# Designs tried in a protein design run: peptides against a protein of PDB entry 3WG5. Part 74

Target 1, 218 residues: chain A of PDB entry 3WG5
Amino acid sequence: LAKNIVYVAQIKGQITSYTYDQFDRYITIAEQDNAEAIIIELDTPGGRADAMMNIVQRIQQSKIPVIIYVYPPGASAASAGTYIALGSHLIAMAPGTSIGACRPILGYSQNGSIIEAPPKITNYFIAYIKSLAQESGRNATIAEEFITKDLSLTPEEALKYGVIEVVARDINELLKKSNGMKTKIPVNGRYVTLNFTNVEVRYLAPSFKDKLISYITD
Target 2, 218 residues: chain A of PDB entry 3WG5 as posed
Amino acid sequence: LAKNIVYVAQIKGQITSYTYDQFDRYITIAEQDNAEAIIIELDTPGGRADAMMNIVQRIQQSKIPVIIYVYPPGASAASAGTYIALGSHLIAMAPGTSIGACRPILGYSQNGSIIEAPPAITNYFIAYIKSLAQESGRNATIAEEFITKDLSLTPEEALKYGVIEVVARDINELLKKSNGMKTKIPVNGRYVTLNFTNVEVRYLAPSFKDKLISYITD

## One batch from the design tools (peptide; made by RFdiffusion4, then SolubleMPNN)

Design b2_p13_4_s2 (from b2_p13_4, 7 letters changed)
Fold by OpenDDE base, seed 2:
Structure b2_p13_4_s2 (fold): chain B 218 residues (1-218), chain C 218 residues (1-218), chain A 13 residues (1-13)
Amino acid sequence: as target 1 above (218 residues)
Amino acid sequence: as target 1 above (218 residues)
Amino acid sequence: VVGIEPISFPVKT
């Protein structure tokens, strides 16, 4: 029996327009190969809301399941990362990672203080994050509290509260645990049962261009 | 006896050219008032190397002591933040904060992977961070390991290893513990003994402009 | 652009 392919790619750092391009490229490659899924190893402190929304949209438009895996230990899906995760087909976290802290800000002032978003913007993102949670069958109350309380959760808490689907130490455990799970959002309008039996794992490396842009933005 | 003034300002988020402007503004205000010191509450995951170097230079050119305080709990002086701290007159950390992870990168690839800096660049920053540590009488070996091992330390470890000078829960404890300490680098060519006896703490808030720019860069 | 916290900025060195 032909092996199903699962792609694995890493996205690390701030969520920007370039991060969108990474998501788009990786998902497109996996789509073209009709992969069973793509796993995105995510480590982000957050980033731009516009890029985040575009990424969520790109994930939702994926022809294959997109699994956000907060990895490795020490990584976070913070702020924008949480939104992205909540918009994805499956969320997994490695032990020692975190998720949450989603309060929208206008940025950091010259004195490094958070510039608070106007209530209108905060309320917009409360509604947005709740929608992502609801659409994915995840805990919308906790999703709201990621903003209102700036809540950050461990993998164990996030699993317990129904924010995420899997706690896994590595890709193999993730595949094992998520095998037979349904996607939390539709793929092409259908909820997909993940089939990680007899899969080949293919790692996607950053392109040279990806490496260059990251260098320039730093 | 006239109260000495200590300024406190927050710098949070990515280190950018705008962050430099924040440092410059805050330090300038404190200089103009002949403050005993300025405490910068720092929470940064890192940022641009150019901006970082400019900030370090601005700190080193300060007419008053600049104390980097990694605050609040949960904050980090990661990457660029570590360089900034090591270039400052005093480093303090709150419990539950971190410092380190200083490996230079060219950025993040489209796939979110770290684009490794060429060995020449890595070696440059090894030399640079070691110089900052040496000049400030801090642990240059650990400073190097912030790059070579991507080491991240707790406040307790950082204090133990001679990377930082103070662990403090809040500004009051920081002032108490740092009172009578010498700056780790010169102020106007002289090592200054901090005098936080009978001080007035003044908080600097981000300007409207600071708030706006941060909003735009996010 | 609304920033979402926490934003870790990789130190681009």
Scores: peptide ipSAE 0.026, ipTM 0.274, DockQ to the pose 0.293; fails the geometry check
Fold by OpenDDE base, seed 5:
Structure b2_p13_4_s2 (fold): chain B 218 residues (1-218), chain C 218 residues (1-218), chain A 13 residues (1-13)
Amino acid sequence: as target 1 above (218 residues)
Amino acid sequence: as target 1 above (218 residues)
Amino acid sequence: VVGIEPISFPVKT
């Protein structure tokens, strides 16, 4: 029996292997408690493509709905964050947040300049991000343009273009607006209708390891 | 009841998020079948630190013993591969393989030169690799020197110095030599004595996704 | 290491 519980956890900073560990830990806790869903408050400037792909896969393997919430105001789901969002069961954004800017890079040179990814890598991630959009029934054209045009969108634009599902100011509004929505990707092979009627919200704190690694990667 | 089954799978190439997915998939399959252990034939020049840390964590969370086997002859557990090995329940190496060279880098410049990691990052990974060695009862001094001296070892040296547990030419010799050994880290909170008496060896093939991503990251 | 903009700091080991 699913408990009427929704977990909320925060992931902030660069997408790294530790970020994967955070996702895995948070989702696992919520799975163990048979939560109705987990909401991940995401604020990321981007990060590593490998970690990003792992996170997407971990979300796709979740036994419960994983909602990516770009929060708080001023936060972003930039670069890797957009891929993660597009791989999730539902995307929400707070007013004053952003999503997009997904162009792959090889890194930064000594002078701080971006080292461009070769066309082969860029094309791979174009195909990948489009597949995420298509699988989730989201706007694959805009997903591609997140790479090809380095496009960044406001919540209102992202909602309008069918990139995201909810604009919400806080967790309460998110729960209210997402109640009764179908997940954009399946949970255990089935699309789930979210039920947030009379749910208890449980906040997950970052572990000591989470705090330490966040401090080192900042 | 544990089935008298040992899984064997191959992980080759750069350590990336996909490599994590491979580890996760392979270990999950072996866990589901209540295997006695999984042996990962590892051949890696290194890769991403974030993916590496996730892989280590996934191994540590395994419900079954995970044996890292640097194989075949000519293979290496270089850089990230060494961390992964040190995070596993048992390390084996084939003759003619190598382990070590764990110095963190920020990447490669346009001219192919290595961009050095700042001391803060280097010191972090020194502490991390030493912790892996200490937790597994392996040589923490050598683990540090894998970074500070960019040290690479032969199987015979690694065995001598207490970095690894087994030198074996093939899976059969590995099973024979590791039979009756205790895992160097706990499985579900307990050190396990490996029992490879009358085991069936099951080989796991790479998925289509595994093949595709390996092709793109090469 | 494939990073994704705007911030990718690939640490390789």
Scores: peptide ipSAE 0.030, ipTM 0.282, DockQ to the pose 0.137; fails the geometry check
Fold by OpenDDE base, seed 3:
Structure b2_p13_4_s2 (fold): chain B 218 residues (1-218), chain C 218 residues (1-218), chain A 13 residues (1-13)
Amino acid sequence: as target 1 above (218 residues)
Amino acid sequence: as target 1 above (218 residues)
Amino acid sequence: VVGIEPISFPVKT
């Protein structure tokens, strides 16, 4: 019996239009191969809100489940990364990672100080992040506090508070723990039960362009 | 008598953190050489608001006059470019260029449609662009309309309406026409009278990194 | 970063 495929890809660094292109490419490959799911190993300090919103939309339009996995230990789904995670079909975190710190900013001044977003922008993103949490059945109060209190959580806290679904040390543990879970948002209008009982894991590498861009932005 | 130096540098493409680095580098070089001014030949369709605001701040903190020159013909100071121009010490445009179209957006959806900014964000940038115009003694009503009406102007219109100071076909005409003009904002707390009677023009080239980034982002 | 036309000013999150 042909093993169902689960794809794994890494997305690291700032969320930009190039990050969108990576998400789009990776998800498209997984869709074309009718994969059971794609797991995105995410490590991001944040980035652009426009790119983030596009990525969320792309995930929500995916024909297959997209699992955001904050990995490896030391990684974060900070700011934009949290929004992306909350917009996804399942969130996992490795021990020693973090999620949250979602307060929008207009940038950094020359001295490295934060330029605060006006209340109206902040409130927009409060509403947005709450909507993502509510649509996915995740903790909308904590989602709000990711902004209002600049809250960051450990995987254990995030699991406890119903922000995420799985704490896993590696891909194998993730597959094991998430097996039989329903997606937190629909795939093509239907909540999907994840079946990882007989799967082949395939790793997707970044393109040459992806590597070059990462090299320049890091 | 040692000719006073005027630097000229080109900044083209989307406004990003790398664009900030270019502005910072170019202005720093010109400051170190005690240049009479630096002229930035700007061609941008817009970009990031955070980077834009940082660039505006960097210009306003410059120890020398920073002239934004929308050049060559066919170029634009669109969106973020308009803010940068309005934050500068003098604005010039070449014939066949444009300025304006400053309506903030949250990005583009997958189908290429604009994701509109909430009214609160739009209003924030209305206030911001008006402040830039007012501080520089430029037309604040038109600055507002760059957002509210998504207005774009020709150089001739922009000059007529008091948005810009000079229409010039090339650097030589720019120097000639701007000679004796006062900066529209202070340099180190003082309005400076531009003296271009005996100047050497020096062109600053992009760094290797700048070229590489431009190649990737274009 | 909130985008402005023709290119977005994305709000950094």
Scores: peptide ipSAE 0.022, ipTM 0.274, DockQ to the pose 0.223; fails the geometry check
Fold by OpenDDE base, seed 4:
Structure b2_p13_4_s2 (fold): chain B 218 residues (1-218), chain C 218 residues (1-218), chain A 13 residues (1-13)
Amino acid sequence: as target 1 above (218 residues)
Amino acid sequence: as target 1 above (218 residues)
Amino acid sequence: VVGIEPISFPVKT
């Protein structure tokens, strides 16, 4: 039986328009090869709301399942990363990672102080994040608290509260644990059962441009 | 008499957190040298609201006058650029440049469609841009229309409507025309009369990091 | 980050 292909790619750093391009490129490659899924190893402290929303939309429009994997240990899906994860077909986290802390801000002052978003903006993102959670069958109350309480969770807590689907130490364990799971959101209008039996893992490297941008933003 | 120093630096591209770093670096250098002013040659299609607000704050906290110069011909201070300009001590534009088009958006959909900002966000930025205009003694009605009508103006129009202070073809003409003008916002709590008599112009180059980021975002 | 046209000023989260 022909091996099902699973792509793995890494996205690290702030969520920007460039990050959208990375997601788009990676997902497109996996779509072209009719992969069983793509796993995005995500490590982000957050970023831009616009880019985040576009990334979520890109994921939701994917012809294949997109798995967000908060990886490696020490990584986070913070702020924008949480939204992206909640918009994806499956969320996994490695031990020692975190998710949450989603309170929108207008920026940082020169002294490093947070410029708070007005209630109107905050409320918008509360509604948005709750929608993502609800649509994916995840905990909308906790999703809201990611904003209202700036809550940050461990993988074990996130799993317990129904925010994520898998805790896995590595790609192999992720594939093993997620095998047979249904996507939390539909692919082409249908919930897909993931088949990670007899799969070939293909790693996607960042483009030269990707490497350069990551180097500069860090 | 010791020559007054005027710094000139270029900021081009999308307004991001990195753009803030550029502004901060450039202004800091000019502050350290007790420059008469710094001129930022700005060419931007817009960018992030957070970065924009932080940049405005950085400008407002400057120990020296910060002049935004929409330059070269063909450049724009669009969207975020307009806000930044309105937050600065003096705005100049070269012939063939534009300013305005400030309607906030949440981003672009995959099809390139604008994702509209909710009225709450739009109204916030209306209030914000009007505040910038009012504080700088500039046309707050036009500032609002930069959002509500997505208005874009030529230098001549912008000058006529009291949005900007100078139309100049080059740095020399800018210095000549702005000499003796008072800053539109205070420096250290006081409106400063610009003295561009017998000045030394010093150009600041982008850092290696600046060059790299600009290269990737274009 | 709220997006402002022509380039988006996204609200930062």
Scores: peptide ipSAE 0.026, ipTM 0.321, DockQ to the pose 0.219; fails the geometry check

Design b2_p13_4_s3 (from b2_p13_4, 6 letters changed)
Fold by OpenDDE base, seed 5:
Structure b2_p13_4_s3 (fold): chain B 218 residues (1-218), chain C 218 residues (1-218), chain A 13 residues (1-13)
Amino acid sequence: as target 1 above (218 residues)
Amino acid sequence: as target 1 above (218 residues)
Amino acid sequence: VVGIEPISFPTKF
């Protein structure tokens, strides 16, 4: 029997238009091969709101399940990363990672102080993040508090509060725990039950361009 | 029996004079073919007030029902998009979308700060948005708060508060749910009951010009 | 020109 394929790729650093290109490339490869799923190992401090929203759309338009995995230990899905996760088909976190801190800002002043977003923008993203949570059947109250209280959660807390679906130490544990789970949002209009039995794991490497850009933005 | 035709077109990006041309073109095509309705898949962060008002007028002058559908998931009918929606014959939203944040601004300063509109302009648009809501039998209090509180809503909230008529995941669900609904504003002076039985869905593609302009304005 | 724009694209998270 043809082995089910699961792709694994890494996205690290600030969320920008280049990060969108990475997501698009990785998902497209996995779609072309009719993979069972793609797992994106995500580690981000945040980034641009426009890029984030485009990434969420790209994930939701995927022909295959996209699993966001906050990995490795010490990584975060901070700010924009939380939105991306909440927009995905399944969220996993490794122990020692974090999620949250979603308050929008206009940037940093010369002295390193945050330039606050006006209420207009903050309220927009409150509605947006709540909508992502509600659509995925995740905790919308906590999603709002990621903004209003600058809340950040551990994996255990996030699981407990119904923000994420899996805590896993590594890819093998993730596959084991998520096997038989339904996606939290539909794939092509249908909720999919993940089948990680008899899978081949294929790692996708960053392109040369991906490496260069990550180096410049770090 | 001749199939009833429903047109579907997409409008994405900032609301400008070019967006008006898109609306006009799409609606005109659907009018010429005596379509049952046109569905406009809308995703906009907002735009120009003048263009917005012209678009609202064009919709209200349509010979056929114009349905604004905030789609896909992750899209928004933000700012000018909310006005356009409130001026239309029916509003639908996909899960994971948002509506609201309607406070007028004069633009952005060099530091990215919002330049506030004077009270005169703000009060004008409060009256305008309330009028659109009242005319369509939608929640005028919430419409006002889209400005005064920079309120943004999820689809479920917007439906609950009587701002929109339909939450739908896709075009097929939209057609199913809106079948038999009356338009919220008149078509040629009459409220129309939508008939989406035995319909042919026809997609209208953006023109080359539409694509070029969207690329430049993004 | 009166703009009705909620999102500053320079908005960061």
Scores: peptide ipSAE 0.037, ipTM 0.315, DockQ to the pose 0.142; fails the geometry check
Fold by OpenDDE base, seed 4:
Structure b2_p13_4_s3 (fold): chain B 218 residues (1-218), chain C 218 residues (1-218), chain A 13 residues (1-13)
Amino acid sequence: as target 1 above (218 residues)
Amino acid sequence: as target 1 above (218 residues)
Amino acid sequence: VVGIEPISFPTKF
């Protein structure tokens, strides 16, 4: 009986155009091997809106389910990470992680103060994040509050409010808990039921390029 | 007679948070050595607005003049590069370079199409780029048209329209032509007259980190 | 971060 393959990859740090390349590479590998799913262990403080939107689109175009797993404990899917998660087929969080704080900013001033985004930019991303939540059947009110209140949630809160689907301590618990769940968004136009029975877990390492970029951005 | 030091550094590629770190590092080194100026050889297709704004602020906070030099021939100060240049103490271009094309976008869609920025974002950056031009005594009408017409200029056009101060083939010609010019924005609240008589040129290499980032983003 | 052409200046979150 050919074992279903589940890929696991890590994406850490700021969301940039390079982060898009990582997502694209990882998802492409998993697609080529007809994996049951790919799990992306995500730890990000946020990053670029363009890269975020491209990543969301890449996830939504995936031929296989993409599970965003906020991992390890202490990690976050902050800002851009929340958008990415909300655009994915399934969201999981480890205990001791966080999600939210999505208020768009233009950047940081020289004194480290936040340069606020103009209301129209904020409103654009409110509409965008609500769309992601609505399309995935997740809590659009909380999604909006990730911006309007700069709200951050624990895994338990995120689960309670219907922002995420799973709280899991590790990959094995994630696979066990998510087995039989339907994807929150379609894969190739259809909601897929995850089948993690008799799966082989394959870890994807950062490419040399990925390691180099992380070393530079950390 | 203690030779005046002029630092020369290169910044190439997309404007990112790492590009800010490069600017900060280079300017800091030149400040520590009380350089007469630092010349940044700039070749960029553009990049992030936040990084751009931070870079502009870092330049404006410099204790020494920062000269943006669009170099070598074939290079551009496109998009974010134009803003950075307009925020600097002096702009030079080599023959065969370009400046402009500053229209803000949200990113690229999956099909490679541009995601247009909403009018409020565009208007924000129109106001911002005009402010940079006005503060530096450069052509604010052309600065606006870099956005509204996505205008790109040759060095000769940019000089003619009062966008830049110098057209120079190399560092030696740049030093010669810019000698005795006043900075277009203040240094520590005062317009500085550049003194490139009897200068020592010191080249700053990319740090190992800089090389690594460029290798990843190219 | 707003993207500026030809390279995007994305909005940061």
Scores: peptide ipSAE 0.028, ipTM 0.282, DockQ to the pose 0.225; fails the geometry check
Fold by OpenDDE base, seed 3:
Structure b2_p13_4_s3 (fold): chain B 218 residues (1-218), chain C 218 residues (1-218), chain A 13 residues (1-13)
Amino acid sequence: as target 1 above (218 residues)
Amino acid sequence: as target 1 above (218 residues)
Amino acid sequence: VVGIEPISFPTKF
């Protein structure tokens, strides 16, 4: 009985075009092996909206379920990370993590102040984040408030409000709790029931380039 | 007679937060030395709007004139580069360079297609680029058309249409032609007449970090 | 990050 493979990879730091390449590489590996799923351990303070949207699209085009796992404790799926999570097939969070804070900005001034996005941009991303929530059957009201109120949630709150699907301390608990869940968005046009009853966990390592870029962008 | 110092630094590649740091570092060095000006040799295909806006703000807050020089031949001030140029105290271009192509996009799809910016975003940047042109006394109609028509101009066209101030083959010709010109925007609240009659040209080198990031992002 | 052609001006989140 060929063990169903679940891949686990880590993505940490700012969401950039390089982050897209990481997502693409990791998902492609898992697709090639016909994995049951890939779990992305995500820790991000946010990043680029274009990269974020490309990542969301890449996830939605995945041939396998992509689970975003806000991990380890202290990690966040902040800003762009929340969008990515909401675009994924399943969201999990470890205790001591956070999700939200999705208000778009144009950048930081020299004095460290935020340059506010114009209402037009803010409204665009309100519509976008709500669409992600609606498509995934997640709380669209809270998704909007991630922007309008710059709301951040604990894992317990996010679960309670229907933003996420799982609170789990580690990969094993995640697999256990998510077993039998349906993906919140389709995989190749169909909702998939996750089967983690007999799985091998395989960890993907960052490439040398990944390590180097991470080191430089930190 | 203390020779007036003109700094020259190169910024090449995508406009990012790191590019902002380069601008900030280079301008700060030149400010500390009370330079007559700094010339930034710019070659960019574009980049991040947030970083671009921060760079524009940093230039506008400069205590010394910042000259954007699209250089060498084959270089461009494309997209974000055009905004940066329009936000600067003086624009020069070498023959065989280009400026323009300023239509905002949200990114690239997996198939390599452009994800169009919503009209609200496009209109925001139309207003923004026009404001930069107006404040600098440059052609606001052409600035708008850099977006609406995705217009790109040669140095000769850009000069002819009042988008730029100088066409120059090298730094020496640039200094010669720009001598006695007024900055197109104020320096510390006043328009400055450039004085390049007795100047020492000092080249700033990229930091090791700059080189490494450039190498990785190439 | 909103991109401007040819490279996007990404809105930062």
Scores: peptide ipSAE 0.080, ipTM 0.348, DockQ to the pose 0.232; fails the geometry check
Fold by OpenDDE base, seed 1:
Structure b2_p13_4_s3 (fold): chain B 218 residues (1-218), chain C 218 residues (1-218), chain A 13 residues (1-13)
Amino acid sequence: as target 1 above (218 residues)
Amino acid sequence: as target 1 above (218 residues)
Amino acid sequence: VVGIEPISFPTKF
């Protein structure tokens, strides 16, 4: 029996227009191969709102399930990363990772202090993040608090509160635990039951450009 | 039986004079074909007040129903987009979208801070947005709060509060749910009951100019 | 020009 394919790709660092290109490329490859899913190992401190929103749209337009996996231990889906996760078909976290801290900012001042977003912008993203949570059947109250209280959660807390679906130590445990789960949002208008019973895992390497940009922005 | 035609077009990005030209072109095409309606898939962070007001007028002068559909998930009808929606014959939102944040500004300072509009301008747009809501039988109190409190809403909240008419995941669900609804404002002086029982959906592609402008303004 | 202006996407988080 032909093995179903699951792709795994890593996205690390700041969320930028280039990060969008990475998501687009990775998802496109997996779509072309009719993969069962793609797992994105995510480690980000955050980034640009515009890039984040485009990434969320790209995930939601995917022809296959996109699983966000906050990995490895010590990684985070901070700020923009949380939005991306909440926009995905399934969220997993490794032990020792974190999620949250979603308050928007305008940037950093010369002294390194945060330039606060005006209420207009903050309220926009409160509505946005709540909509992502509601669409995916995740905890919209906590999603709001990721902004209003700068809340950050452990994997255990995030699972407990219904923000995420899986805590897993590695890809094998993730596949095992998520097998038979329904996607939290539709794939091509349909909720998909994940089938990881007989899968081949294929890792997508970053392009040379991906490596260079990550090196420069780190 | 000849199928009634429904046009679908996308408008994304900032509301500008070019966006007006897009609305005008799309609506004109649909008018020429005596379409049952045109659905505008809207995703905008806002834009110019003058362009917004012209777009509202163009919608209100349409010979066919203009449905604003905040789509896809992650999209917004923010700021100017909310005014445009409130000026339309029917508003729909996809899950994961947002509406609101309508406070006028004069622009951004060099430090990225908002330059506030003077009370005269703010009060003008309060009156304007309330009029749009009242004309369409939508929640004028919430419409005012989109300005005075920088309020933003989820689709579920917007539906609950009587700001919008439909929550739909896709065009097919939108057509199904809006079938038999009356337009919230007149079409050629008459409230029209939408008939989506036997329709052909036709997508209008952006012109090359549309694609170029979106690429440059992103 | 009165802007019912975009949420400027220099917004970061």
Scores: peptide ipSAE 0.027, ipTM 0.299, DockQ to the pose 0.140; fails the geometry check

